Peptides against a protein of PDB entry 3C66. Designs and how they scored, part 75

Target 1, 189 residues: chain A of PDB entry 3C66
Amino acid sequence: KSWANLFEKNDFFFRYKFYLEITAYTRGSDEQHLKWSGLVESKVRLLVMKLEVLAGIKIAHPFTKPFESSYCCPTEDDYEMIQDKYGSHKTETALNALKLVTDENKEEESIKDAPKAYLSTMYIGLDFNIENKKEKVDIHIPCTEFVNLCRSFNEDYGDHKVFNLALRFVKGYDLPDEVFDENEKRPSK

## One batch from the design tools (peptide; made by RFdiffusion4, then SolubleMPNN)

Design b2_p17_7_s1 (from b2_p17_7, 6 letters changed)
Fold by OpenDDE base, seed 1:
Structure b2_p17_7_s1 (fold): chain B 189 residues (1-189), chain A 17 residues (1-17)
Amino acid sequence: as target 1 above (189 residues)
Amino acid sequence: AKAVKATFKTSLVFIPE
């Protein structure tokens, strides 16, 4: 399976009914986030390999490009809110209460030196063997192994006030707006 | 566990229709 070929397809977020979202969060410096998110992203291929060998999974295809965003995050409550609301179309509008950092505003005095939460999100498209199996498919084991692999790399990543890692099992119609172009229609239920 | 709930924001079980 070629990751490059999948990335070149503009229909990745329309191809699957289900996606696994992996988000690395950092409330700290951009340097801290670069190291943390880079580590998480580097381990995604190992998770894909573990998912592919599960009998109930027909296909596990990673999207190669991470989605990057950052918010002004003055409080711990704001950081918890970001982690709670991000990653679902149903809840992402709550993030409008925070200041999104953009290329246009990042140099403003009120933003450039403000506390920030950084987000890097990877996606895996999933297809299941539903034609041959009526049984549930549980991916907790490979996902737990993945989380442990990331968190155990450095003891500093145990500080949940700074570093966090979240996984969401999301249907295509509930993907965040960030994965679609302005002219694309969100998948229907 | 609390830690698992914090990491896994949704169920990670697929149930076929």
Scores: peptide ipSAE 0.486, ipTM 0.848, DockQ to the pose 0.368
Fold by OpenDDE base, seed 5:
Structure b2_p17_7_s1 (fold): chain B 189 residues (1-189), chain A 17 residues (1-17)
Amino acid sequence: as target 1 above (189 residues)
Amino acid sequence: AKAVKATFKTSLVFIPE
């Protein structure tokens, strides 16, 4: 099964009503983030497998490429704010209070050596068996197992001041702006 | 338990309409 061959980016973020967002956060070095995010990303397929076998889930389809971003993050409060506000169109505007690191500004003296928070986000599109099951579908168990699997890999990942992992259950119309091109319109409710 | 709650930023329950 080749997920990458099924859908392109422009189709993926319009195809599903629901998405599971998985974001790895690192307030530290780029090297620390590379290891942490790489581990998280490597385990996403295991989560997909666990989701696919749930009776209420018709489809669990991962988007194969992570979304990468980083912010100047001078304080722990800023880091908490990022984790609270990122991942939803409703709240992401709060991130405008922080300096987004870009290829254009990364060499500026005020940014180059500044403390940073790194973000890597993976998406899973979800389709539910609503015709066959009128009951709620709870995915806490497989998600918890996934989080534990990532956190248990190295004791250093238990330091929540540096390493964090967040999961969001988001509707298509509330996806972050980063998943859409400038010429694309956000899905309607 | 608190750490897990902090990880899940939303409900992870789908309720059919």
Scores: peptide ipSAE 0.506, ipTM 0.848, DockQ to the pose 0.390
Fold by OpenDDE base, seed 4:
Structure b2_p17_7_s1 (fold): chain B 189 residues (1-189), chain A 17 residues (1-17)
Amino acid sequence: as target 1 above (189 residues)
Amino acid sequence: AKAVKATFKTSLVFIPE
């Protein structure tokens, strides 16, 4: 399927057994995050291209829409916690300790001017050539190249206190709740 | 190298069943 077919959510998060999550984190201003996340998002297509040529990968399809979220993040420890816990259903409940910024609460005095961590997450659905190759598929190389490409683009993006990038290899049943509608049931193992 | 390692929150190796 062409990328154009993936503009709509449809059943994307039910279609694959495995997903690669790419999350850009920013603890700073919205403007900083827009630049950082925009850069990361712009490079995802390059990662997909690198994944597609791996013998063990049958399909690498990006979900074209980023998932956006932000949390009140008063401390660096909170920021580290977000980076540690986000991206897996198993661990994301820990984020409940933080205040999620929503359209409903963003104008509240306690939230409006609070330090925030911004998250933009891209997803790549993966299908592997299991029938042809019963060997492990390692995607560290293309992922490393991707990370290096993003981090090296601007010197400012080397500041881990502000800008971070995380990649997670997750199974469909362990996708974050954000990817599902309220009426959708999470995929089973 | 350290930064890259910290970036990968999971193993990036698929092991077929």
Scores: peptide ipSAE 0.510, ipTM 0.850, DockQ to the pose 0.407
Fold by OpenDDE base, seed 3:
Structure b2_p17_7_s1 (fold): chain B 189 residues (1-189), chain A 17 residues (1-17)
Amino acid sequence: as target 1 above (189 residues)
Amino acid sequence: AKAVKATFKTSLVFIPE
């Protein structure tokens, strides 16, 4: 399959009813996150290949651009909250309790040297072959293989205090606000 | 199993209507 037409945003986040979100988390340095997120992103293509051959999957298309964000994260509890609340429109408002790092505020003294949690999120649009098969589609196996592949690459990635990886199965109307432009309307239920 | 549940924040099963 060719994904050339998916290199730009276009209507990607309006095209599918379901999306798989893959988020790499790092509570540490920017350098640590760059290595961790880069590794995770490099393995997404392998996950897509495994999803494409499942009988219940008609289409699995990755959005090629990662979404990047970072928060001031002074405690481990804050880090757990980020991992719990991020990735769904229903819960993401809880993140407003934390300070989002932006280009405008990153040089402020209270932010510049503060502990941070970094997030890098990849999206896969999914279309299911329910017309031919009315059975459930379980993607735990390829997802588990993907997680194991990422975590086993380096011993350092076993430290869950620093490095984490989360997968969410999300409907289009519950995608995070970050995927939409200010002038775009969220898909309806 | 415990680590897998922590990683998967939602069900990864699609059930057709």
Scores: peptide ipSAE 0.502, ipTM 0.849, DockQ to the pose 0.380

Design b2_p17_7_s2 (from b2_p17_7 with S1A P3G L8F M12L)
Fold by OpenDDE base, seed 2:
Structure b2_p17_7_s2 (fold): chain B 189 residues (1-189), chain A 17 residues (1-17)
Amino acid sequence: as target 1 above (189 residues)
Amino acid sequence: AKGPKATFKTSLVFVPE
């Protein structure tokens, strides 16, 4: 099946047992986030290429559309909490303590000028060669190379108070709620 | 600079069940 058929959102998050989640975080302006997330997104294809050639990876397919979210983020502790809790269904409920910025509320006076954390999340679906059932597959090397590539692009991206990048290895049943439509049932364990 | 520990939120090792 051509990569083009994987762009139907409905099948992608049910197709794989495992996903690599890549989230770019920015606590700053929307312009800062656009530059940072755009850079990260532009490098995902290189990561996919490195994953595809690893022994034990059968398939690495990127979902081409990022998931965008933003929160009111008044403190550094809130920003750390977002980075800790986001990206897993098990922990994402902790984010309910923060004000999610939506198209409906973004013009409210309390939200419009508030400090914000912006999130852009990319997904790679992973299929493993199980025939050699006994071998662990370690992807930390290509992931480290990817992170270094993103961080080294501009010196400003070294400021962890503003710019962050997280990678999570997530099972399909633990994907964030945002990847599913209202009528879709979360994959079972 | 918070090292790899801050970047990698989970293990990046697949273990076949």
Scores: peptide ipSAE 0.520, ipTM 0.850, DockQ to the pose 0.421
Fold by OpenDDE base, seed 5:
Structure b2_p17_7_s2 (fold): chain B 189 residues (1-189), chain A 17 residues (1-17)
Amino acid sequence: as target 1 above (189 residues)
Amino acid sequence: AKGPKATFKTSLVFVPE
């Protein structure tokens, strides 16, 4: 079955208790971000395949579309803050200190020419074989291989001042607000 | 180069409850 047919947006973020969140960051041009995020997105399927073969993982399903956001990011400290705070409901409120770029404000003079951090975020829903294994499941190996694959594609992607990649293991109740519609209630703990 | 620790923002170990 095509992954696209398995998920309507409406249930994906309620279907799993655990998610792997993959965010590509770019502090630079939109063109730089398009290349970087596009590369990362293209490799997510390979990560899924490696996760699916782990004995402790019952299901690894990618969400079909990235979440796109951008912030005015005048300093390197702001960029570090974005990378630290983004991707968790517990910490995302710290991003309110930055100007979110929207379709409504992108043409404002103070925003148009400002330095920006671009974010593209992919999600993998995870289901674990809990009934048969009381053992921990470690996904560091496939995740490290994925990161190395993305970073090694171009030498420019070694510049951490411009290009970054973050992985978070997030519980459904701690997903960012952006994944839910305004009328949807966040999953309970 | 900030090592894998900067990339992995959380533990990537699932522990069944």
Scores: peptide ipSAE 0.518, ipTM 0.849, DockQ to the pose 0.428
Fold by OpenDDE base, seed 3:
Structure b2_p17_7_s2 (fold): chain B 189 residues (1-189), chain A 17 residues (1-17)
Amino acid sequence: as target 1 above (189 residues)
Amino acid sequence: AKGPKATFKTSLVFVPE
């Protein structure tokens, strides 16, 4: 069975206590973002394979669809703020200071011509073998290899003013609001 | 190039309870 057939959207974000978020950021054109995010997405399977073989990881399952968002991003400071605040329910409210680009507002002149930050976020659900090993599980090595693989693919992706990549380890109760439908309640602590 | 700490927004260490 393909990974796409293993998970329905409706239960994925309730199935795991822990998630690894992988966000590709682009402050530039939609074309630049499409290339960058597409590359990052194409390498997620390699990261999953590396996670699956680690002692203490029982399951590493990717959610196969990215979450897409974009903001009006007039300054570099705004771009740094997005990268700092995005990906956690505790901090995402700070993004309300920026204009979210939507299908309803994208044709407004003030938004259409504005500098934008684009975000594509992939999720990996994680289950740990806590019963067999009360030991810490460190995933920095496979994550670092993944980041290096993405950044080294093209020299242009070394420009942190345009292209960024963030990894965040998040508990289910602290997932961003974007992963839940309006009628869904986020997991409790 | 920004170091791993700039890329990793949280700890990537699972600590069992």
Scores: peptide ipSAE 0.513, ipTM 0.848, DockQ to the pose 0.419
Fold by OpenDDE base, seed 1:
Structure b2_p17_7_s2 (fold): chain B 189 residues (1-189), chain A 17 residues (1-17)
Amino acid sequence: as target 1 above (189 residues)
Amino acid sequence: AKGPKATFKTSLVFVPE
């Protein structure tokens, strides 16, 4: 079964207690972001394969569609703030200090020519083998290998002022609001 | 190069409850 057939969007973010969130950031052009995010997305399947073979992981299921967003990002400090606050419901309200680029406002002169930060976010739902291991599961090795694969592809991706990659472990109740439809209730703790 | 702390925003150690 293709990964696309394993999940309906409506239940994916309710199915797991734990998610690995992968965000590609670009402060630059849309073309730069398309190349960077496309590369990162193409490597997620390799990360999933490495996670699935860990003894403590029962299931590692990728959500097939990335979440796309962009902000007006006039300063480097704004870009650092985006990378710090994005990806958690607890902290994402800080992003309200920035102008979100939307289909309705993208043609406004003040937004069209403004410096932007682009975000592409992918999710892996995780289920653990509870029965066999009360033991901690450490995924730092496959995650480090994944980051190295992405960053080493092109020397330009070493420029942290432009290109960034973040991994975050997120509980279902702390997922960003963007993953839920307007009529969906956030998972409880 | 921003170290692993900049890339990994949380602990990557899971404790199944």
Scores: peptide ipSAE 0.514, ipTM 0.850, DockQ to the pose 0.428

Design b2_p17_7_s3 (from b2_p17_7, 5 letters changed)
Fold by OpenDDE base, seed 4:
Structure b2_p17_7_s3 (fold): chain B 189 residues (1-189), chain A 17 residues (1-17)
Amino acid sequence: as target 1 above (189 residues)
Amino acid sequence: AKPVKATLKTSLVFTPD
């Protein structure tokens, strides 16, 4: 199935037991984030290719649309919290302490001029070859290579105060709420 | 530069159940 077909069916977040989340973080300007997230997004296909060739991986399918969010992020501690708590349903409630920027509130003076953390998240659905229950599939290598590729593209992307990149392995039942529509029920364990 | 390992928020080792 083409990547486009996966996007159209809108059941992507119910198809797989496991997902790899790739989140580009920027604490800075929207322009900075656009460049950084755009770079990361452009490299996701390379990660997919590296995952697909692993014997333990049957399928690595990217969800082609990024999920965009932004928070008012007045402090570095807030930025660290976002990076720690985002990407898991178990922990994302901690982000309620921060002001989520929305289309409805973005023009409010207190939000418009506030420091922001921008997030762009890509998802890869993973299906594993269950042949030998004893065989572990380790995807650290391709993931590390991916991070290095993104971070090394420009020297500016080495500034962890501004630019960050995180990869998280998540089970379907622990996906962030953002991936589900209001009428969709979260997958059960 | 923070070690790239810090970028990986979870274990990326899959054990088939």
Scores: peptide ipSAE 0.105, ipTM 0.713, DockQ to the pose 0.454
Fold by OpenDDE base, seed 5:
Structure b2_p17_7_s3 (fold): chain B 189 residues (1-189), chain A 17 residues (1-17)
Amino acid sequence: as target 1 above (189 residues)
Amino acid sequence: AKPVKATLKTSLVFTPD
């Protein structure tokens, strides 16, 4: 069964207690972002494979589709703020200070030609082998290798002013609002 | 170049309860 058949959107973000968020950021053109995010997305399967072989991880399942968003991002400070605040329900309200680009507003003159930050976010649901009484499961190594793999693909991706990549380990109750439908209740703690 | 550690926005260590 393809991973796509295993996960209906409706239950994926309720199925796991823990998620790994992988966000590709681009402050530049949509074309730049398409290339960068496409590369990152193409490598997620490799990360999953590396996670699955860890003794402490029972399951690592990727969500099939990225979440796409973009903001008007006039300054480098705004770009840093986006990278700091995005990906957690606790902090995402800070993004309200920026103009979210939508299909409804993208043609507005003030938005159309404005500098933008593009975001593509992939999610991996994680289940851990608690029974092994392991004091900790550390996923830094595979995550670091993944980041290095993406960043080393092209020299241009070393420019942190334009291209960024972030990984967040997030509990289900702290997932961003974007992953839930308007009528869905956020998972409880 | 910012160290790869800066890319990891949270702890990637799970401790079972």
Scores: peptide ipSAE 0.104, ipTM 0.709, DockQ to the pose 0.449
Fold by OpenDDE base, seed 1:
Structure b2_p17_7_s3 (fold): chain B 189 residues (1-189), chain A 17 residues (1-17)
Amino acid sequence: as target 1 above (189 residues)
Amino acid sequence: AKPVKATLKTSLVFTPD
């Protein structure tokens, strides 16, 4: 069990039926996002440790590389929409209404000086001991503790107009398109 | 700040099957 072995994408997003997504959002400067996302990413290991000790969880494996994206985000409503729609294949098409910032367009005047929302997403693959059993797993405690840890680290991170943090439990077939290569087919239900 | 419960986009109580 080496996190280093999970840095490369390989088959990580095909290996598990379930994933926990951790997304840090920033509507502000690149510098603000760098600090916020860096903090969140640095604490993921603590969440993994708390998940691993739960009886219902057999494996909690972090994918060590974050996924990065940014959008032109002119309004607060756009920012709320991003937070609502991102992280699920079912809903991510709504993001097409916003301008994605790319290496090709980032220097355009209309994009360069525009308000932006930045996203950094970490993934944890989950395997359970209770498969084919009449049992439930509750991971809300470690997840709540993780969110509280991140948001309480600095008073500025309490400002939800700028900084946000979301956790999403998703099935493999509902992972965002960003985790797959163009030649890969997403997992089936 | 947003309530912690609103930060969780899905239920974290689940049955894998």
Scores: peptide ipSAE 0.079, ipTM 0.702, DockQ to the pose 0.477
Fold by OpenDDE base, seed 3:
Structure b2_p17_7_s3 (fold): chain B 189 residues (1-189), chain A 17 residues (1-17)
Amino acid sequence: as target 1 above (189 residues)
Amino acid sequence: AKPVKATLKTSLVFTPD
């Protein structure tokens, strides 16, 4: 079975108690974002491989499709706010203060010419080995290595004013609304 | 450059208890 066929979209966000979110941010052009997000996405499999070998991790499964969003982002403060609030259901409502770019509004002159922040988010479902209840599983090392790998690939990706990368560990009930269809109920606590 | 730690938005430590 190909890697892409391992998971059906319909149940991926209900299968795991924990998820690792990987978000590539770009405040710049669509072309800049395409290159940056494409690089990050290409390295996710390497992160998965590093997670799978940790004794406390039973399963690390990537969802292969990225989630794409973009916002009108007129200031650096707005860009920092996006990076702070995105990726959690608890905080994502704060993003309503910004104009979400959609297929319906992207051709409006005020949106078309506005500075934008682009987001591409990858998800990894995590299952942990429960038997060692007293042992903490720390995934900082593989995550740090992943970030360093992406950031060091090109000198331009060191510019935090344009390019950012965030990793967030979330529970299924706190996943962003974007991962669920309109008819789906988010997992309970 | 912001420290890599700032890129991690949450604790990446799992405690099964």
Scores: peptide ipSAE 0.099, ipTM 0.705, DockQ to the pose 0.426

Design b2_p17_7_s4 (from b2_p17_7, 5 letters changed)
Fold by OpenDDE base, seed 4:
Parts: C-alpha cells; structure tokens; sequence
Structure b2_p17_7_s4 (fold): chain B 189 residues (1-189), chain A 17 residues (1-17)
C-alpha cells in the first residue's frame, strides 16, 4: 500500500502484529520541541527505506501522523521516568503520577508556566517474512543509523537533559492507549 | 552521548515463533 493510504488512522494499529515506536522527547520549550520533533519526523522516511530493504522485512509502513503529548515535568527524575515508562501499555500507567497537559488544563496557572516534557511519537507498522525465513530479524543497525542521523544534525541535540530519542519494538497488544479511540478494543495477544 | 540502551527501550530483534 502507498503511504497515501496511511494518512488516515483507519485500522493501522490493528493491521500489524509489530510496531516500531519512535519518540522524540524534549524537556524545554515548545519551540525547542517543534524543531527537534520536526527533524526526527523528517528522517522517519529514511528509516522506513532502510527497513524495507532488509530481507526479513516484508512491510514497513509509517503512520503519517505523530502523536503529541506533554507532561508537567518538574524534575530530571520525572523526565527519566517518562522516557522509561512511555510507549508500552504495560508501563504507561506509571505516567499517571505526572500531570498530563491537555487543552482543558493548559491555561491553568499551575500548568501554564510549569516545566514540561514534550513527546512526539511516530509509528511504523512491521510485517515480517516469516513464511520463507524462520530466522531472527535484527533491525538495530538501521535504527542506530537513524538515531545517529537525528542526533548529529545539530550539536544542541546532543544535550540529553533536553533532547532525547527513544525507539521501542512493540507488539500490537502492548501499544499505548493513545493510539486507540475510546470505542476501540485493544488488540489481543 | 547516552548509549544504545538509553535509546533502545526494547530489543530490536524479531524472533519468529
């Protein structure tokens, strides 16, 4: 399927057994995050191209829309916790200890001026050539190249106190709640 | 720079069942 067919959410998060999550984190200003996440997002297509040529990869389809979230993040420990717990249904409940910034609360005085961690998450649906090859598929090389490409683009992105990038290999049943609508049931194992 | 473990939150190896 062409990328154009993936502009709509449709059944994207039900279509694949496996997903690669790419999350850009920024603990700083919204402007800093826009630059960082925009860069990361712009490079996802290059990662997809590298994944597509791997013998074990049948399909690598990006979901074209990023998922945006932000949390009040008063401490560096909170920022580390976000990076550790985000991106998996198994662990994301730990984020309930933090204040999620929403359109409804963003203007509250306690939230408006609070330190924030911003998250932009891109998803790649993966299908593997399991019928022809029962061998493991390692995608760490193209992922490493992708990370290096993003981090090396600007010296400022080397500051891990502000800018971070995480990749997760996630099964459909362990996708974060954010990818599903309220009326959608999470995929089964 | 943080090592790969900080960036890769899971294994990036698919093992067919």
Amino acid sequence: as target 1 above (189 residues)
Amino acid sequence: AKGPKATFKTSLVFIPE
Scores: peptide ipSAE 0.511, ipTM 0.847, DockQ to the pose 0.428
Fold by OpenDDE base, seed 2:
Structure b2_p17_7_s4 (fold): chain B 189 residues (1-189), chain A 17 residues (1-17)
Amino acid sequence: as target 1 above (189 residues)
Amino acid sequence: AKGPKATFKTSLVFIPE
């Protein structure tokens, strides 16, 4: 129950029915990505605070560790595909068409100097307090404020050819495979 | 510059089942 337990992967991705997924994308250098993703990650706490005060949200708990991945990304179309398909189990299989960069292959000549898209993904577990089953909970306002805060930090982050930020509202059964260990089973619907 | 549509990949409205 303690926040301390949320810092460990443990059962975080099984604890909630709903997650807010925040992904920072960079098509450029690892240094560019480190700056961009670091900024985004630093602002997640502010988003959590804004979510927690919404009447329909009972709990907003961040998973504090980002998930990191990178792909060989030779074209802008590939970059758009990554942004479209990543972050959902339903669509992530499309990314198999791209070369995932791993610790095992990153030094290969065909990968080392190739154009890359870098991804850093943060998760917020959500529990809703809906007294009336008919009441909708809209989180567009705090999410928009968060995006604006990140994008306005530096004018360079306005270049959508390089820097992107995506938010997804994801059900537990549709979380990306990367959040689960090999011995873990995906949550059921 | 792509607007909120490109940023928000899903609906951000929770509808109770």
Scores: peptide ipSAE 0.514, ipTM 0.848, DockQ to the pose 0.433
Fold by OpenDDE base, seed 3:
Structure b2_p17_7_s4 (fold): chain B 189 residues (1-189), chain A 17 residues (1-17)
Amino acid sequence: as target 1 above (189 residues)
Amino acid sequence: AKGPKATFKTSLVFIPE
């Protein structure tokens, strides 16, 4: 099936048992984040190509739309917490301790002028060839190559106080709430 | 630079049942 057909049905987050989450983090300006996240997004297709050729992977399909969020992030500890807790339904409730920036509150002076952490998250749906190969499938190599490609593009992206990149392997039932509409029920175990 | 373990928040190994 064409990638285009997946987006037409809006069932991407119900189609796969497993997802690879790729999150670009920026604790800095919106401009810094746009550059960093744009770079990461531009390289996701290269990662997909590397995943598709692995013998244990039947399908690797990227969801083309990034998920954007931002939090008031006054400390480095808060930034570390975001990176630890984000990307899993089991842990994302810990982020309620931080102020989520929304279209409704972004113009409040206390939020407008606050230090922020920006997040852009890309998803890859994964289907595995379990029937043909009962062996483990390790994707560390293509993922490491992807991370190195993103980090090596500009020396500024080596500053982990500002720019971070996380990869998370997540089951469909543990996807963040952000990927579902209000009327959608998350997949069960 | 932080090592791959800091970037990878989960195992990146699929283990079939």
Scores: peptide ipSAE 0.503, ipTM 0.844, DockQ to the pose 0.419
Fold by OpenDDE base, seed 1:
Structure b2_p17_7_s4 (fold): chain B 189 residues (1-189), chain A 17 residues (1-17)
Amino acid sequence: as target 1 above (189 residues)
Amino acid sequence: AKGPKATFKTSLVFIPE
């Protein structure tokens, strides 16, 4: 079981019914985001280890590459909207109200110097022990420990106006469009 | 500081079918 082998599989986002989505947000500089997202990403392996030992979880497989995006984010309300709407196919269309920063537009004067929100998103595919456990599986404890581990690393990360961390349970059919190739059909409900 | 509701965007209780 190698993380590299899992990344090489183009079917990762079709393999599991359930995913844990972890997003690091930064409204600030690219340097601030690089440090924050890098820290969060470095701790995902510890979360996976804690999930794997839960009796109800058969498999917890990380997708090793983060998804990166950034938006022009002129207001705090825009930043809150991004955090509310991102990470679900049901709600992500609301992000069309903001300017997505791309390689094609990043050098435009109106975008280059604009306030930005940066996003780095990691995924963990989850499989459950169905045969032995028809019961609910609660992952609040390991997730809380993970959040505390990330936030406690530096006092600056306590500033929620700049740095945020979100965890979302997502079903395969509700994954964001960005995880699929243009020629791929999203999983059915 | 923002509470768990701000960090956890969904329930973290999974109910296998």
Scores: peptide ipSAE 0.507, ipTM 0.848, DockQ to the pose 0.436

